# Designs tried in a protein design run: peptides against a protein of PDB entry 4HTP. Part 200

Target 1, 231 residues: chain A of PDB entry 4HTP
Amino acid sequence: SQTVASHVPFADLCSTLERIQKSKGRAEKIRHFREFLDSWRKFHDALHKNHKDVTDSFYPAMRLILPQLERERMAYGIKETMLAKLYIELLNLPRDGKDALKLLNYRTPTGTHGDAGDFAMIAYFVLKPRCLQKGSLTIQQVNDLLDSIASNNSAKRKDLIKKSLLQLITQSSALEQKWLIRMIIKDLKLGVSQQTIFSVFHNDAAELHNVTTDLEKVCRQLHDPSVGLSD

## One batch from the design tools (peptide; made by RFdiffusion4, then SolubleMPNN)

Design b2_p27_4_s4 (from b2_p27_4, 13 letters changed)
Fold by OpenDDE base, seed 2:
Structure b2_p27_4_s4 (fold): chain B 231 residues (1-231), chain A 27 residues (1-27)
Amino acid sequence: as target 1 above (231 residues)
Amino acid sequence: SMKEEEEERERKLKEKIEALEREEKEK
């Protein structure tokens, strides 16, 4: 079945997240999220106009925005050190070179950008001159690849994990990879709370999540902002 | 600029929505 996530570029989500992160005020952060959500709901209504009972929802995006609330997908088994080594290999970086050392020693303050401890930002600057300008992946494709990584981690298939990571990396811009890394590590650094995201999504979202701890149920049951839990 | 790229992406998404809305009216 057709899903909204199969039509929305991952780049669009990443651009929204970048805007949210760069915004100083809570109101501006909320505005950027709301605009993305409203566009998603509008696209859903258009895509599913002739279908009443669809299971499609904001869940594919929400699970990437709130990756710490992921319960369906198992652990990736990926850490910063693994990604650093993969990037050094893939980009053919000199092992004793400045960029390789930045990736491996990401916790050590190096340079003027204040990016110490943020592996995703360090990776971004290394990737920016070396990666494609625009990615080609949809939100669905990103989730499919992340599902593959989690499944193969559980199955201890390291070669297949590497394959899926390479697909993500080679089909993503430096900016998209920055956000993808943060999704995998489960720290987006948006400067907005989980409660704020839920409150913008639906008035009852926080309550339903507190009861169910199921992000998909929250997204499906509260897809319409005008229909509450008591309805 | 990042802003221009984002505006272009939003425009393309809008165009896709409008195309879907047209296809449904023709059915």
Scores: peptide ipSAE 0.020, ipTM 0.501, DockQ to the pose 0.357; fails the geometry check
Fold by OpenDDE base, seed 1:
Structure b2_p27_4_s4 (fold): chain B 231 residues (1-231), chain A 27 residues (1-27)
Amino acid sequence: as target 1 above (231 residues)
Amino acid sequence: SMKEEEEERERKLKEKIEALEREEKEK
């Protein structure tokens, strides 16, 4: 079945997240999230115009925006050190070179950018001159690859985990990889709370999530901002 | 610029919506 996530580029989500992160005020951060959400809902209405009973929702995007609330997908088993080693190998970085050492020692304040402890930002600057300017993945494809990683981690299939990671990396820009890393590590650093994201999505979203702990159920039942839990 | 990227995203979304609406009218 057709889903909104199968049509929305992952780049569009990453650009929105980048705008939110760069925004100084709460109001501006909320505006950027609202604009993305409204565009998603508009596309949903157009895509499903002739279908009244669909299970499609904002869930594929929401689970990437609030990755700490993921309960369907098992643990990835991926840490910064694993990603550092993978990038050194993939980019053929000299092991004793500046860029390899930055990735391995990401906690040490060696950068002029003040990005100490933020592996995703360090990776971004290493990747920017070496990666594609534009990625080709949809939000659906990103979630499919992340599902594969989690499944193969549970099955202890390290080679298949590496294969899925390589597919993500080779089809993504440096900016998209920065955000993908933050999604995997479950720390987006947006400067906006979970409660704020829920409040913008739907007035009853925080309450329903507190009861169910099911992010998909929240997104599906509260898809229409005008229809409450009691309706 | 970030503004130009947003405008381009909105344009592409509009074009996709219009394409879907045309396909539905042709069915």
Scores: peptide ipSAE 0.023, ipTM 0.463, DockQ to the pose 0.453
Fold by OpenDDE base, seed 3:
Structure b2_p27_4_s4 (fold): chain B 231 residues (1-231), chain A 27 residues (1-27)
Amino acid sequence: as target 1 above (231 residues)
Amino acid sequence: SMKEEEEERERKLKEKIEALEREEKEK
């Protein structure tokens, strides 16, 4: 069956996350998230107009927005140092060059942008002049590739992990890769709490998540913002 | 411009939604 996630570009999620991150006020952060969510729900209603009992929900996006709450897929086994080495190889960066050293020593202040300790931001600046301007991946395709990475990590298939990572990287803009890295590392740095995300999604979302710890169940059962848990 | 690219993506998504809404009305 068709899903909303199969139609929504990953770039659209990343642009929303970027807007949220850049927003200073809580209200503005909430607005950007709400706009994305409302657009998603509208698309869902259009896509599933003739199908009342679909399992499709906001879950594919929510699990990327709240990656620390992921329970369905196993650990990726990916660290910043692995990504640094992969980027150096893929981009053919001189090993003793400034950009390679920035990626490897991402924790050390380089004095340029104040991004010390944020590998995703350092990677972004290295990638920006070298990567595609526009990615081609949907949210579903990103999740499929992340599922592949987690599965292959559990199976200790390092070559297949690398293959899936290369597919993600080569089909993503620098901005999309910044957010993808943060999703993999499970630290989005949005400046908005989990509770705020849940409260915007549905009034009962935090409660249902606290009881079930099942993000998919939360997204599915509370898909309609007008229908509560007690309804 | 990143902003123009975002606006274009949002427009294309809107057009896709509208197209789906039309297709569902024609069925």
Scores: peptide ipSAE 0.020, ipTM 0.500, DockQ to the pose 0.331
Fold by OpenDDE base, seed 4:
Structure b2_p27_4_s4 (fold): chain B 231 residues (1-231), chain A 27 residues (1-27)
Amino acid sequence: as target 1 above (231 residues)
Amino acid sequence: SMKEEEEERERKLKEKIEALEREEKEK
């Protein structure tokens, strides 16, 4: 079945998240999220114009924006140290080189930018001169690969985890990888609360989530911003 | 500008919609 997520580049989500992060004011952060959401809804309406009772929703994007609320996908089993080692291997970084040491010692302040403890930002600067300028993954493909990672982690299939990670990395820009890392670690650092995200999505979203704890149900039942829970 | 980015997003969305509509008509 065709989904909005199968047509939306992961780069578009990452660009939106980057704008949200860089925005200083709450209003600007909200605006960037709203613009992405409105575009998604418009695309949904067009894509499903001739189809009734579709299960497609904002869920594929929402679960990446609010990764701490993910309940369907099991734990990835991925930490910063694992990613650091993978990048050193993949990029063929000298083990005693500056970039390898930055990745491994990401908690130690090494530079003027205050990026200490933010592995994703450190990775971004290492990746920027080495990676593709534009990624090729859709939001659906990213979710599929993340599902694979979680499933293989549960099954203790380390080699398959590595394979899926390599697919994510090799098909993503440095910016996309920064956000992907933050999604995996479940800390986007957007500077906007979960409640704000829900309030922009739908007026009843926070309430429905509090009752159900099911992000997919929230996205599906409250897909139309004009239709409430009681409607 | 933010307006140009919004217009570009709308344009890209419109182009994708039109492409999907063409694919549906060809089926």
Scores: peptide ipSAE 0.025, ipTM 0.454, DockQ to the pose 0.684; fails the geometry check

Design b2_p27_5_s1 (from b2_p27_5, 12 letters changed)
Fold by OpenDDE base, seed 4:
Order: C-alpha cells, then sequence, then structure tokens
Structure b2_p27_5_s1 (fold): chain B 231 residues (1-231), chain A 27 residues (1-27)
C-alpha cells in the first residue's frame, strides 16, 4: 500500500529540522514542527481518502525525529569514527589532510566554526563543497536503508552495512547527511524536548508512550489530534 | 505557505486522484 513516507522527500524533513535547530524560541521551533506535521496529516488524508483502516501514520518521520525512542530496528553499530573513515575513503581525502584530520579528530577544536564535538557539523562542511548531486531519497527509502543497516549489523554483515551507507551518502546532499548522521548517532540537537514533540503531535502522546513505549502505536492511535485515548 | 509548498511537492508524483484532492485542499 502507498504511504505518505514514500512521497515525502527526506530533504523536506531535513529542512524542517534545520529550521527548528536555527530557531531561538520554543514557539518558533514548535511552529516549524507543526507545519511539517500538519502537512503530513493533510497529505495522509488526501492519499488515503478512499482507504479506511490504513496502518500508515507519522511513524516513519517520528522515528527519525526521536531516534532515541527507536524500538523496531536494532542498533546500527555505527560510530563517528567509522563514518569518518568511510568519508575519507569515499571522498578520497588525503589521510594527513586538513579535512581527514577534522573528521577523525572531530572532538578537538581546530576550526573556526566552533563545531568541536559535533561530528555531523564537521562532516557537513567537509561534504558541502564536494556534493555535486541533489538528494533524491524519500523518508521511506531512508528508513529502508536504516533498517537494512540495523539488520545487517545484527547479522554481522559488515559488507552490506557499508553498501547501505554508501547508498545513503551518495544519494544525499550535505545537509541531508548532516541530519542523517545525527539520526544514526541519535542526537539531533534540535533544542526542543521529547515532551514538546509529543505535546505538539497529540495531547495524549506522552502518556501513551509512557505506558506502551511503542512509538508506532502512538503515531497510529493518535494520528488524529482530535481523537483522544478515551475515544 | 510552507504547508502549501510541501503539499504541492509531495503530490507531484502522486496519482491524479491524489493530486486533485491536494488541489482541493489548497483552493
Amino acid sequence: as target 1 above (231 residues)
Amino acid sequence: SREDALLRRWSANASAEVQQEVAALLA
């Protein structure tokens, strides 16, 4: 069956996250999230107008926004060092060059941007001048690739993990990769709490999640903001 | 609005029926 996630460019999620991160006030952050969410719900209604009892929900996006709450896919087994080495290889960066060293020693403040300790930001600036292609992945495709990574990590198939990572990287812009890295590392640095995200999504979302710890269930059961848990 | 722009982009490769529904939402 068709899903909203199959129609939503990953770039649009990333741009939303970027807007949230850059916003100073809580109200602005909430506004940006709400705009994306409302668009998703409206598109859902359009997409599924003649289809009742669909399982499609905001879950594909929510699990990327709150990656620390992921329970369906297992651990990726990916750390910053692995990504650094992968980028050095993929981009053919000199091992003793500035960019390679920035990636490997991302915790050391060597640059002027003040991004020490934030691997995703460091990677962004390395990638930005080197990304020649526009990102083309949908949210569904990103999740499929992440599922593959987690599954192959569990199966100890390192070669297939690399394959999926390469697909993510080669089909993503620098900005998209910045956020993808943060999703994998499970630290988005949005400046907005989990509670706020749930609150904006649905008034009963936090409660349902606290009981079930099932993010997909939360997204499905509380898809309609006007329908509560008691309804 | 941003919502309008998103809806237009998301429906660009959708079925004609979905595109019509989105168009109706944006009217």
Scores: peptide ipSAE 0.769, ipTM 0.977, DockQ to the pose 0.969
Fold by OpenDDE base, seed 3:
Structure b2_p27_5_s1 (fold): chain B 231 residues (1-231), chain A 27 residues (1-27)
Amino acid sequence: as target 1 above (231 residues)
Amino acid sequence: SREDALLRRWSANASAEVQQEVAALLA
């Protein structure tokens, strides 16, 4: 494939997000994001060295980092309860068992971790001892599957939605699924604002997004941090 | 570094030309 996203493991995005979430200070959070972003830009330059007019950009990653700003794909139609039921089925969890009940009643505190209300964290701990240790999906593949889910949701093809979800789940580690869930639910809980993400990406990113509401346009036009809107 | 590790991993299945570019970048 001709995109950076086709070469970047989804696991690497997730590990970056995990680092950001666990970081206490704003500066440290920014550092982790910047490391990933700079790597992306450098790889882009290597990948497209002889191609100056490509449309490839940070967009495939950005739309997963800021899923609430997604405008290209329609709604997934997926909520926590649907995912809970899917996991119970997929993992063959007893309906009256502890783990099944944790997923279904994720809003109720059942432990000392304080994860009540955070379905992704509840799912993570259920999945951790049950799923593969390393995922195999690239960022492009994740986006392709999410596109499929959204498209099939619009078409009311529940069978195909389930198929794509199962592919996402079976090819992802527990940590990757934690973040995938948060992307689908559109709440990453990074502890860093949208404004901060934009500011780190490009000085003009927030302004351009405010005007266009087009995340891809923001990523493409402002791919080079040294080239501004007026350039 | 984290950046170096990412670049190496991302280029693992890239074309020979891209791998060479990344290698040069990391040298």
Scores: peptide ipSAE 0.773, ipTM 0.978, DockQ to the pose 0.974
Fold by OpenDDE base, seed 5:
Structure b2_p27_5_s1 (fold): chain B 231 residues (1-231), chain A 27 residues (1-27)
Amino acid sequence: as target 1 above (231 residues)
Amino acid sequence: SREDALLRRWSANASAEVQQEVAALLA
C-alpha cells in the first residue's frame, strides 16, 4: 500500500534537519521540526482519507531522526574509515591528495572550517563541488537501502553492502549525504534532545517509548496528537 | 509557507484524488 514515506523526498527531511541544526534556540528548532511533522500528518490524512486501518505512520522519518533508538534494523557495521575509503574510490580522489587525507584523517584539524572530528561535515565539503545538486531518493527508498545494508552486514555480504552504499551516495546531494552519514553513524548533532523531539511529536510519546522501547509502536499508536495513550 | 510548499511537492506525483485533497487543504 501507499505510504507517506514513498512520496517524501529524502532531501526535504535533510533540509529540515539542516534548518534545525542551524537554528540557535530551542524554539526555532522545534518550529522547524513541527513544520515537517505537521506536513507529514496532513499529507497522511490526504493520502489515507478513505482508509482508517493503515499501519503507515511517521516511523520511517522518526527512525532517521532518532537513529540511536533504532531497534528493528540491526547494526550497519559501517564506520567513518569505511566511508572515507569508499568516497576516495567513488570520487576517484588521489589517495595522497588533500581531500583523501581529510577524509581519512578527519579527527585531525587540517581544514579551515573547524570541522575536526565531524566526518559528515568534512565529507560534505569534499562532496559539495562533486555531487548532484539534488538527490532523487525518497525516505522510503533510503530506509530500504539502509535495511539492505543492515541485513547484508548481518550476513557478512560486503559486496552487497557496498552496492547499497553506492546507490545511496550516487543518488544523493552533498547535503543529503552529510545527513545520511550522520544517520548511519547515529549522531545527528541537531542540538535538540530526543525528549524534545518526542514532546513535539506527542505528549505521551516519551512515556510510551520508555515502556516499550519500540519506536514504530510509538509512532503508530500516537499518530494522532489528539488521541492519548489512555483513550 | 514551508508546510504548503512541502505538501505541494509531496502531492505532485500522487493520485488525482490525493492531489485534490491536498489542494483543498491549501485553499
Scores: peptide ipSAE 0.771, ipTM 0.978, DockQ to the pose 0.973
Fold by OpenDDE base, seed 1:
Structure b2_p27_5_s1 (fold): chain B 231 residues (1-231), chain A 27 residues (1-27)
Amino acid sequence: as target 1 above (231 residues)
Amino acid sequence: SREDALLRRWSANASAEVQQEVAALLA
């Protein structure tokens, strides 16, 4: 039952994604991703040294990095407008105030940061002075909460959806929430393609995904970069 | 390094055995 994801702070994934986004060149972006991935694989080996045939893999992280490829979890039913309203309520923002209007009118350029259309960035600047500095969630916990949201969306339990969202929000820093929003909306804006992510993960990853469309299978079968599909 | 820092943090609350394995990786 032990997983790497249960030991990895969500903050560390978010900081990695932030580094990737801020990097100017493809090579630097790849380096940051590779550092995180290599750390994950090394920790996996340490964690599972005495256990054979484990099903644990990079999947918990990969499904957050490539949320468009998610097939296990159903739709969240969450849009930017819903999040805007939630933040206004949670932060007790005046409805006619600057910050509330920024969240609601996120598509309109304000000329300050050039973040028009990027709700996550707008939310970040609103949240930064108002939320905790360090989050407490692991990647596993984040995925559990996201599972809950998807399940409750399917069941039309809006109150429970809100409950899970509040847990995510209240236990996350502004930076973590920025990336969480992007994961939910399924647009990370990393500046690196899906193909590049797969290529860094494993030489055969793109091929296996094209055939199976199963991200978990890709992560599990190609966990070892030295073992290929033909192996 | 970034990798070392991550491994140290991830092993902080792990079992003694896992911590020893990570320590060996970082040596």
Scores: peptide ipSAE 0.768, ipTM 0.977, DockQ to the pose 0.973

Design b2_p27_5_s2 (from b2_p27_5, 13 letters changed)
Fold by OpenDDE base, seed 3:
Order: structure tokens, then C-alpha cells, then sequence
Structure b2_p27_5_s2 (fold): chain B 231 residues (1-231), chain A 27 residues (1-27)
């Protein structure tokens, strides 16, 4: 069946996240999230105009925005060090070169940007001059690849993990990869709390999640902001 | 608006029926 996520470029989620991160005030951060969410809901209505009973929801996006709450897919088994090594290999970076060392020693301040300890930001600057300007992945495709990674990690299929990672990397811009890394590491650094995200999504979202711990259920049952849990 | 931009982009490769529905939202 058709899903909203199959039509939404991953780039659009990433640009939204970037806007949220760059915003200083809570209100502005909320505005950016709300714009994306409202667009999603409107597109959902258009996409499913003739189908009232669909399971499609904001879940594909929500699980990327709140990756620490992911319970459907298992652990990726990916850490910063693994990604660093992968990028060095993929980009054919000299092992003793500045960029390789930046990736490997991302915790050590090396520049004036103050990005020490933020691997995703370090990676972004390394990738920016080396990767595509525009990615081609949809949110659905990103989730499919992440599902593959998690599944193959559980199965200890390292070769297939690498394959999926390569697909993610080669089809993503530097900015998209920055956010993808943060999703994998499960730290988006948006500057807004989980509670804020839930509150913007639906007034009953936090409560339902506290009870069920099921993010998909939250997104599906509370898809309509005007329909409450008790409705 | 940002919302309009997103809706246009997301519907670009959708079915004619969906594109029409989105167009109606943007009129």
C-alpha cells in the first residue's frame, strides 16, 4: 500500500531538523516541526482520500525524530568509530590525513568550530565537499535500509550491513548524512524535549506513549489532532 | 509557504488523483 513516507524525501525531513536545530527559541523550533507535521497530515489526507481505514501514519518520520524511542527494530550495532572507518575507506581518505584524523579523533577539539564530541558535525564538514548535493532517498527507503541494518546486525551479517550503509551514504547529501548519523547514534541534538515533540504532535501523545511505549500506536491512534484518546 | 512547497514536492510523482487533491489544497 502507498504511504506518505514513500513520497517524502528524506532531505525534507533533514532540512526541517536543521531548521529546528538552528532556531534559538522554543517557539521557532516548534513552528518548524509543526510545518512539517501539518504538511504530512495534509498529504496523508490527499493520498488516502478514498481510503478511510489505513494504517499509514506519521510513524515513519516520528521514529527518526525520536530514535531513542525506537522499539520495533533492534540495535544497529554501529558506533562512531565504525562510521569513521567506513568513511575513511569509502572516501579513500589518507589514513594520516587531516580528515581521517578528524573522524577518528572527533572527541578532540581540532578546530574553531567547537564541534568536538559531535561526530555527525565532524563528518558533515568532511563530507560536504565530497558528496552529492542532493540526496535521492525517501523516508520509507531510509527506514527500509535501517531495518535491514538492524536485522543484519542481529544476524551478524556484517557484509550486508556494510551494503546497506553504503546505499545510505551514496544516496545522501552531507546534510542528510549528518542527520542520518545522529539518527543511528540516537542523539539529534534538536534542542527540544521529547515532551515538546509529543505535545506538538498531539495533546494525548505523551500520555499514550507513557502507557504503551509504542510509538507506532501513538502515531496511528492520534493521527488526527482533533480526535482525542477518549473520543 | 514551507507547507505549500513540501506538498508540491511530495505530490509531484504521485497519482493524478493525488496531485489533483493536493492542487485543490494549494488553490
Amino acid sequence: as target 1 above (231 residues)
Amino acid sequence: SREDELLRRWSADASPEVREAVAALLA
Scores: peptide ipSAE 0.779, ipTM 0.979, DockQ to the pose 0.975
Fold by OpenDDE base, seed 5:
Structure b2_p27_5_s2 (fold): chain B 231 residues (1-231), chain A 27 residues (1-27)
Amino acid sequence: as target 1 above (231 residues)
Amino acid sequence: SREDELLRRWSADASPEVREAVAALLA
């Protein structure tokens, strides 16, 4: 059956994350997250209006927003150095050029933006003038590709890992890639705590996660904000 | 609103039934 994630552009999640990151106050950050979440729940109700016992939930988005809590998907085996080399190859950057060196030496302050140590931001500025393509991936497709990467990493199939990464990169805007990188590295730098994300999602979410350590269970059992854990 | 924008975009290629349900939410 169809899912909400199959209809939601990855770009819309990324733009939401961008808004959260740019917001200074906790309240404003919460507002942006709530807007996306409420939209998701409303669309879920519309999509599944005549269907009962669906397993669809916010999980496809939640696991990207809180990637450090991912337990279903195994390790990607991808680090900044691998991504740097991949981008240099894909973008045909001169090996000794400024942009290639920025990616490889992302920890060293070389730019005017003060983004040393933040590979995703370094990559963003390299990609921005070169990546003119509008992103076309849904959240479902992104998760499918990430699943593939994790599976192939476990199987030590490096060629297939590269294939999936190329699909992600070639179908994403610079902004989407910035956030995708952060999801893979598992550091979104949103400026809002895990506890806050859970509290906005559902009053009982933090408690249920503390017990189960299962994001999918949290999202499924607490899909309705008005239905508590004890109900 | 932001929610309206998202709902419209997400339902654009959905079934007519889903589009109608979303339209009702936006009315």
Scores: peptide ipSAE 0.779, ipTM 0.979, DockQ to the pose 0.967
Fold by OpenDDE base, seed 4:
Structure b2_p27_5_s2 (fold): chain B 231 residues (1-231), chain A 27 residues (1-27)
Amino acid sequence: as target 1 above (231 residues)
Amino acid sequence: SREDELLRRWSADASPEVREAVAALLA
């Protein structure tokens, strides 16, 4: 089936998240999120203009923005150490080199950036001079690959996990990988609360999520900001 | 605007009908 997520570049979500993170005030952070959300809703209406009974919603994006609330996808089984080793291998970094050590010892400050403990930021600076400038993945493709990783983790198919990770990495910019890592680790560090994200999405979103704990249901039932729970 | 930019990019490879619908939004 045709979905909005199949048309939205993952890069556009990441650039939005980057804008949110760099924004100082709550209002500015909200503005950036709202711009992306409104674009999504408008595109949805255009895409599904002649289709009334679609299940398509903001869910593919929302589950990446609020990854800690993900309940459909099982655990990835991926930690920072695994990613560090993968990057060292993929980028052919010397094991005793500065960049390899930065990735492996990400909790200890080694530079002037003050990014100790934030693996994604450390990875970003290592990747920036080594990766492509623009990724090619859509949000749908990213979610499909993440689904594959989770499924293969549950099935203990490590080789297939690596395959999907490599596809994600090799088709993503350094910036996209920074956010992808944060999505996998489930800590985006946006500086805006979950409650704020829900409030911007829909006035009843927080309430519905509190009752159902189902992010997809929240996104489907409250797709239209003008239609409330009681309607 | 940011929204216009996103909509243009997202509709670039969509069907003619979708592109027309987006164009109408941007007019």
Scores: peptide ipSAE 0.778, ipTM 0.978, DockQ to the pose 0.976
Fold by OpenDDE base, seed 1:
Structure b2_p27_5_s2 (fold): chain B 231 residues (1-231), chain A 27 residues (1-27)
Amino acid sequence: as target 1 above (231 residues)
Amino acid sequence: SREDELLRRWSADASPEVREAVAALLA
């Protein structure tokens, strides 16, 4: 079936997240999120204009924005150390070189950026001069690959996990990979709370999530901001 | 606007019907 997520470039979500992170004030952070959300809802209406009772919703994006609330997808089994080793291999970095050591010792301050402890930022600067400038993945494709990783982790198929990760990496820009890493590690560092994200999405979102703990249900039932839980 | 930019890009490879619907939103 046709979904909004199949039409939305992952790059556009990442650029939105980047704008949110770089914004200094709460109001500006909210504005950037709202712009993306409103675009999504408007495109949804256009895409499904002649179709009733669709189950398509903001869920594919929401589960990437609030990855710590993911309950459908099982654990990835991926940590920073695994990603560091993968990048060293993929980029053919000398193991005793500066960039390899930055990735492996990401918790130790080494540079001027002040990114100690933030693996995604360290990876970004290593990747920026080495990877493609424009990614090709949609949000749907990213979620499909993440589903594959989780499934293969459950099945203890390490080689297949690597295969899916390589697909993600080779089809993503440095900026997209920065945010992808944060999604996998489940720490976006947006500077805005979960409650704020829910409140912007829908007035009743926090309440419904508190009861159901089901992000998809929240996104589907509260797709229309003008229709509340009591309606 | 940012919203207009996103809508145009997302609808670029969509069906003619969807592109028309988006165009109407942007008018």
Scores: peptide ipSAE 0.779, ipTM 0.979, DockQ to the pose 0.972

